Peptides against a protein of PDB entry 3JWR. Designs and how they scored, part 172

Target 1, 323 residues: chain A of PDB entry 3JWR
Amino acid sequence: TRELQSLAAAVVPSAQTLKITDFSFSDFELSDLETALCTIRMFTDLNLVQNFQMKHEVLCRWILSVKKNYRKNVAYHNWRHAFNTAQCMFAALKAGKIQNKLTDLEILALLIAALSHDLDHRGVNNSYIQRSEHPLAQLYCHSIMEHHHFDQCLMILNSPGNQILSGLSIEEYKTTLKIIKQAILATDLALYIKRRGEFFELIRKNQFNLEDPHQKELFLAMLMTACDLSAITKPWPIQQRIAELVATEFFDQGDRERKELNIEPTDLMNREKKNKIPSMQVGFIDAICLQLYEALTHVSEDCFPLLDGCRKNRQKWQALAEQ
Target 2, 298 residues: chain A of PDB entry 3JWR as posed
Amino acid sequence: TRELQSLAAAVVPSAQTLKITDFSFSDFELSDLETALCTIRMFTDLNLVQNFQMKHEVLCRWILSVKKNYRKNVAYHNWRHAFNTAQCMFAALKAGKIQNKLTDLEILALLIAALSHDLDHRGVNNSYIQRSEHPLAQLYCHSIMEHHHFDQCLMILNSPGNQILSGLSIEEYKTTLKIIKQAILATDLALYIKRRGEFFELIRKNQFNLEDPHQKELFLAMLMTACDLSAITKPWPIQQRIAELVATEFWEQGDQVGFIDFVCTQLYEALTHVSEDCFPLLDGCRKNRQKWQALAEQ

## One batch from the design tools (peptide; made by RFdiffusion4, then SolubleMPNN)

Design b2_p13_3_s2 (from b2_p13_3, 10 letters changed)
Fold by OpenDDE base, seed 2:
Structure b2_p13_3_s2 (fold): chain B 323 residues (1-323), chain A 13 residues (1-13)
Amino acid sequence: as target 1 above (323 residues)
Amino acid sequence: LEEIEKLLEEFFR
């Protein structure tokens, strides 16, 4: 395609120029081409292109394929969300110095997973999919959408001209796919809630050890969630704008719940309750986000900007909730 | 907090 030719021929700016190592990064001003260039830079600077002998054209095609398989009519869970998740992963690996704690295969898997974790997202949660008796709900009992996202990821990775993993050995390939699957499935926030207690306890007791395979898997899951939720850590103007996108998508679901399922939506998904957004954001930060970024900062102190951003946004939302 | 966590689990799963 013309888009592929343009991307493949483009000079890829440095990570410094693109600011993709910044936890404060925003994609709002970036074109789709620039987001793809950023993605190439992430793979390159993580040494993934070199270490796994990726062909530049194949990587470019893969990135464009991933981007194409996000829906444009979904307000939040689109390519830009996946891109921002991957950028946060990159920043956590580089600026947060987590790269030094992981293998190249784990890094490869995490970056692919971050970009792929919401593929073909429909703008509705698993509960909606289940209640609507969607065909996907018959295929999967739990983490319905996350299984679908992984299936889409696998489809793209195996598509002709998109095989960025072709340079891997059979064992490396299997390992990478396993980690990708686990990482994508870990983005189910319900699973995060169930598993996070073990992680926090290990941190609290100073017993956390990345050399333990189980703890490594747990950490990768927590890191994926931290990147997936990283919008909450962004500078306030960015946070507000992203919160509006999230609210739009939730309200769209609420409208569909009313129309298609004949149910009254919850406050979170009810556009008539938009005045509760600030207080709900405070609740979300306290219940889900703060402890995660605290724990992540204990693993790597260089991840502090995520925690600091989350705390600052909590104060901003609290101030709005008090009005 | 536990009640909020349960509520959030229902919303975000």
Scores: peptide ipSAE 0.040, ipTM 0.757, DockQ to the pose 0.159
Fold by OpenDDE base, seed 1:
Structure b2_p13_3_s2 (fold): chain B 323 residues (1-323), chain A 13 residues (1-13)
Amino acid sequence: as target 1 above (323 residues)
Amino acid sequence: LEEIEKLLEEFFR
């Protein structure tokens, strides 16, 4: 395609020029082409292209295929969300110095998972999928959308001309796919809530050890969630804008719940309750986000900007909730 | 906290 030719022929700017190592990164000013260039830079600077012998054209095609399989009519869970998740992963690996704690296969899997974790998202949550009796709800009992996202990821990886993993041995390939699956499934907040207590307890007791395979798996899951939720850590103007996108998508779901399911939406999904957004954001930060970024900062102190950003945004949301 | 977590789980799935 013309898009592929343009991407494959383009000079890829440095990570410094693209600012993709910054935790404060924003994609708002970037074109779709520039987001793809940023993605190439992430693979290159993580040594994934060299170490796994990726062909440039194949990587370009894969990136464009992933981007194409996000819906344009979804306000938040689109390519830009996936891209920002991957950028946060890249920043955590580089600036947060987590790269040195992981294997190349783990890094490869995490980056692919971050870009792929919401593939073909429909702008509705698992609860809506269940209540609407969608065919996907018949296939999967739990983490319905996350299973679908992984299936889409696997489909793309196996598509002709998109096989970025073709340079791996059979064993490396199997290991990578296992980690990708686990990482995508870990983005279900239900699983995060279920597992986070073990992680926090290990940190609290100073017993956390990445050399333990189980603890490694647990850490990768927590890191995925930390990147997926990283909008909450961004500078306040960026945070507000992303919160508006989230609210738009949630209100669209609430409108569909009224129309299609004949139910009253929850406050989070209710357009008429927009005045509760600040207090709900404070609740979300306190219940879900703060402890995660605190624990991540204990694993790597260089991840402190994520925690600091989360704390600052809590103060801003609290101030709005008091008005 | 558990009640809030459950509520949030339903929303952010």
Scores: peptide ipSAE 0.042, ipTM 0.762, DockQ to the pose 0.174; fails the geometry check
Fold by OpenDDE base, seed 4:
Structure b2_p13_3_s2 (fold): chain B 323 residues (1-323), chain A 13 residues (1-13)
Amino acid sequence: as target 1 above (323 residues)
Amino acid sequence: LEEIEKLLEEFFR
């Protein structure tokens, strides 16, 4: 395609030029081409292209395929969300120095997972999918969308000309897919809530050990969630804009819940409760985000900007809630 | 906090 030709022929700017190592990164000003260029740079600077012998054209095609399989009519869970998740992962790996704690296969898997974790997202949560009796709800009992996202990821990875993992051994391939699956499934916030206590307790007791395979898996799950939620850490103007996108999507779901399911939406998804957004954001930060970024910062102090950003945004939301 | 966690689990799963 013309798009592929353009991407494959383009000079990829440095990570410094693209600012993709910054935790404060914003994609708002970037074209789709620029987001693809950023993604190439992430793979390159993580040594994934070299270590796994990725062909440039194949990587370009894969990126474009991933991007194409996000819906444009979804306000938040679109390519830009996936891209921002991957960028946060890249920043956490590089600037946050987590790269040094992980294997190349884990890094490869995490980056693929971050980009793929919401593939074909429909702008509705698992509860909606289940309640609407969607065909996907017949395939999976829990983490319905996350299973679907992984299936889409696998489909793309196995598609002709998109096989960025073709340079891996069979064992490396299996390992990578396992980690990708676990990472994508970990983005189910319900699973995060269930599992986070173990992680926090390990950190609190100073018993956290990345050499333990179970703890490694747990850490990768927490890291995925930290990147997935990283909008909450962004500078306030960016945070506000992303929060508006989230609210738009949630209100769209709430509107559909009323229309299609004949139910009254929860406050979070109720357009009429827009005035509750600031207080709900404070609650979300306190219940979900703060402890995660605190724990991540304990694993790597260089991840502090995420925690600091989260704290700053809590203050901003609290100030709005008091108005 | 527990109530908020349950609420969030319900909404985000």
Scores: peptide ipSAE 0.042, ipTM 0.761, DockQ to the pose 0.159
Fold by OpenDDE base, seed 3:
Structure b2_p13_3_s2 (fold): chain B 323 residues (1-323), chain A 13 residues (1-13)
Amino acid sequence: as target 1 above (323 residues)
Amino acid sequence: LEEIEKLLEEFFR
């Protein structure tokens, strides 16, 4: 395609020029081509292209295939969300110095997972999929959409001309796919809530050890969630704009719940409850986000900008909730 | 907090 030719021939700017190492990064001003260039830079600067012998054209095709398999009519869970998740992962690995704590296969898997974790997202949550009796709800009992996202990821990875993992040994390939699957499934916030207590307790007791395979898996899951939720850490103007996209998607679901399922939506998905957004954001930060970024900062102090951003946005949302 | 956690668990599933 013309798009592939343009991407493959383009000079890829440095990570410094693209500012993709910054936790304050915004994609709002970037074209789709520039987001793809940023993605190439992430793979290159993490040494993934060299270490796993990726062909440049194959990587370009894969990135464009991943982008193509996000829906354009979904307000938040689109390519830009996946791209921002991957950028936060890259920033956490580089600026947050987590790269030195992980294997190359783990880094490869996390970056692929971050880009792929919401593939073919429909703008509705697992509860809606279940209540609408969608065929996917018959295949999977829990984490319905995350299983679907992984299936889409696997489909793309196995598609002709998209096989970025073809340079891996059989064992490396199996390991990478296992980690990708675990990482995508970990983005189910229900699983995060179930598992986070173990992570926080290990941190609190100063018993956290990344050399333990179970604790490594737990950390990768927490890191995926931290990147997936990283919009809450962004500078306030960016945070507000992303919160509007999230609210739009949730309200679209609520409208569908009324129309298609004949149910009253929850406050979070109720367009008539817009005035509750600030207080709900404070509740979300307190219940889900703060402890995660505190724990992540304990693993690597260089991740502090995520925690600081989350705290600052809590204050801003609280001020709006008091009006 | 626990009630908010349950509510959020349902929302972000």
Scores: peptide ipSAE 0.041, ipTM 0.761, DockQ to the pose 0.160

Design b2_p13_3_s3 (from b2_p13_3, 9 letters changed)
Fold by OpenDDE base, seed 2:
Structure b2_p13_3_s3 (fold): chain B 323 residues (1-323), chain A 13 residues (1-13)
Amino acid sequence: as target 1 above (323 residues)
Amino acid sequence: LDEINDALAAFLS
């Protein structure tokens, strides 16, 4: 395609130029092409292209395929969300120095997972899929969408000309796919809530050890969630805009819940309760986000900007909630 | 806190 030709021929700017190492990164001003260039830079600077002998054209095609398999009519869970998740992962690995704690296969898997974790998202949550008796709900009982996302990820990875993992040994390939699957499934916030207590307790007791395979898996899951939720850490103007996108998508679901399922949506999904957004954001930060970024910062102090951003946004939302 | 967590899990996942 013309898009592929343009991407493959383009000079990829440095990570410094693209600012993709910054936790404060915004994609708002970037074209789709520029987001793809950023993604190439992430793979390159993490040494994934070199270490796993990725062909440039194949990587470019894969990136474009991933982007294409996000829906444009979904307000939040689209390519830009996946891209921002991956960028946060990159920043956490580089600026946050988590790269030094992980294997190359884990890094490869995390980056692929971050980009792929919401593939073909439909703008509705697992609850809606289940209640609407969607065919996907017949295939999976839990983490319905995350299973679908992984299936889409696998489909793309196996598609002709998109096989960015072809340079891996059989064992490396199997390991990578396992980690990708685990990472994508871990983005189910229900699983995060279920597992986070173990992580926080390990941190609190100073017993956290990445050399333990179970704890490593747990950490990768927590890191995925931290990147997935990273919009909450962004500078306030960025946070506000992203919150509007989230609200738009949730309200669209709520409207569908009324129309298609004949149910009253929860406050989070209720367009009539826009005034509750600030207080709900405070609640979300307190219940989900703060402890995660605190724990992550204990693993790597260089991840502090995520925690700091989250705290600052809590203050901003609280101020709005008090009006 | 558990109720909030359950609610958030239900709606954000």
Scores: peptide ipSAE 0.040, ipTM 0.769, DockQ to the pose 0.217
Fold by OpenDDE base, seed 5:
Structure b2_p13_3_s3 (fold): chain B 323 residues (1-323), chain A 13 residues (1-13)
Amino acid sequence: as target 1 above (323 residues)
Amino acid sequence: LDEINDALAAFLS
């Protein structure tokens, strides 16, 4: 395609030029081509292209395939969300110094997972999928969409001309796929809630050890969540704009819940309760976000900008809630 | 907290 030709022939700017190492990064001003270029740079600077002998054209095709398999008519859970998740992962690995704590296969898996974790998202949550009796709800009982996202990820990875993992040994390939699956499934916030207590307790007791395979898996899950939720850490103007996209998608779901399911939506998805967004954001930050970024900062102090951003945005939302 | 967590989990998952 012309898009592939353009991407494959383009000069890939440095991470510094693209600002993809910054926790304050915004994609708002970037074209689709530029987001793809950023993605190439992430793979390159993490040494994934070299270490796993990726062909440039294959990587380009894979990126475009991933992007193509996000829906354009979804307000928030689209390519830009996946891209921002991956960028936060890249920043956490580089600026947050987490790269030195992980294997190359883990890094490879996390980056692929971040880009792929919401593939073919339909702009509705697992609860809606279940209640609407969608065919996917018959295939999976829990983490319905996350299983679907992984299936889409696997489909793309196995598609002709998209096999970015062809340079891996059989064992490396199996390991990578296992980590990708675990990472994508971990983005189910319900699973985060179930598992986070173990992580926080290990941190609190100063017993956290990444050399323990179970704790490593737990950390990768927490890191995925931290990147997936990283919009809450962005500078206020960016965070506020993303919050509007989230609200749009949630209100669209609420409207569908009324129309298609004949149910009253929750406050978060109720367009008529827009005035409650600030207080709900404060609640979200307090209940979900703060402890995670605090714990992540204890693992690596260089991740502090995520925590600081979250705290600053809490203050902004609280001020709005008091009006 | 559990209700908020459930609502938020449902919201973001």
Scores: peptide ipSAE 0.043, ipTM 0.777, DockQ to the pose 0.216; fails the geometry check
Fold by OpenDDE base, seed 3:
Structure b2_p13_3_s3 (fold): chain B 323 residues (1-323), chain A 13 residues (1-13)
Amino acid sequence: as target 1 above (323 residues)
Amino acid sequence: LDEINDALAAFLS
């Protein structure tokens, strides 16, 4: 395609030029081509291209395939969300100095997972899928969409000309896929809620050890969530804009719930309760986000900007909630 | 808090 030709021939700017190591990064001003260039730089600077012998054209095709398999009519859970998740992962690995704590296969898996974790998202949550009796709800009982996202990820990885993992041994391939699956499934916040207590307790007791395989798996899950939710850490102007996208998507679901399911949506998805967004954001930060970024900062102090951003945005949302 | 956690998790997952 013309898009592939343009991408493959383009000079890839440095990570410094692209500012993709910054936790404050914003994609709002970037074209689709620039997001793809950023993605190439992430793979390159993490040594994944060299270590796993990725062909440049294949990587370019894969990136474009991943991008293509996000829906354009979804307000938030689209390519830009996946891209921002991956950028946060990259920043956490580099600026947050987590790279040195992980294997190359883990890093490879996390980056692929971050880019792929919401593939073919329909703009509705698992609860809606279940209540609407969607065919996917018959295939999977839990984490319905996350299983679908992984299936889409696997489909793309196995598609002709998209096989970025062809340089891996059979064992490396199996390991990578296992980690990708776990990482994508970990983005189900229901699983996060279930598992986070163990992670926080290990941190609290100063017993956290990445050399333990179980704790490593747990950490990768927490790291995925931290990157997936990283919009909450962004500078306030960016945070507000992203919150509007999230609200738009949730309101769209609420509208569908009224129309298709004949139910009154919850406040979070009720367009008529837009004035509750600030207080709901405070609740979200307190219930879900703060402890996670605190714990992550304990694992690596260089991740503090994520925690600091979250705290600052809590203050901003609280101030709005009081008006 | 638990109810809020469950609700938020359900909304965002």
Scores: peptide ipSAE 0.041, ipTM 0.774, DockQ to the pose 0.213
Fold by OpenDDE base, seed 4:
Structure b2_p13_3_s3 (fold): chain B 323 residues (1-323), chain A 13 residues (1-13)
Amino acid sequence: as target 1 above (323 residues)
Amino acid sequence: LDEINDALAAFLS
């Protein structure tokens, strides 16, 4: 395609130029092509292209395929969300110095997972999918959408000309896919809630050890969640704009719940409760986000900007809630 | 608190 030709021929700017190492990064000003260029840079600077002998054209095609398999009519869970998740992962790996704590396969898997974790998202959550008796709800009992996202990821990875993992041994391939699957599934916030206590307790007791395979898996899950929720850490103007996108998508679901399911939506998805957004954001930060970024910062102090951003945004939301 | 966490998880997952 013309898009592939353009991407493959383009000079890829440095990570410094693209600012993709910054935790404060925003994609708002970037074209789709520029987001693809950023993605190439992430793979390159993480040494994934070199270490796994990725062909440039194949990587370009894969990126474009991933982007293509996000829906444009979804307000938040689209390519830009996936891209921002991946960028946060990149920043956490580089600026946050987590790269040195992980294997190349884990890094490869995490980056692929971050980009792929919401593939073909429909703008509705698992609860809606279940309640609407969607065909996907018949295939999967739990983490319905996350299973679907992984299936889409696998489909793309196996598509002709998109096989960025072709340079891996069979064992490396199996390991990578396992980690990708676990990472994508970990983005189900319900699983985060179930598992986070173990992680926090390990941190609290100073017993956390990445050399333990179970703890490694747990950490990768927490890291995925931290990147997935990273919008809450962004500078306030960025945070506000993303929060509006989230609210739009949630309100769209709420509207559908009223219309299609004859259900009164929860406050979070109720357009009529827009005035509660600030207080709900404070609640979300307190219940979900703060402890995660605190724990992540304990693993790597260089991830502090995420925690700091989260704290600052809590203050901003609290101030709005008091108005 | 657990109920809030579960509710939030349900909404965001």
Scores: peptide ipSAE 0.042, ipTM 0.773, DockQ to the pose 0.218

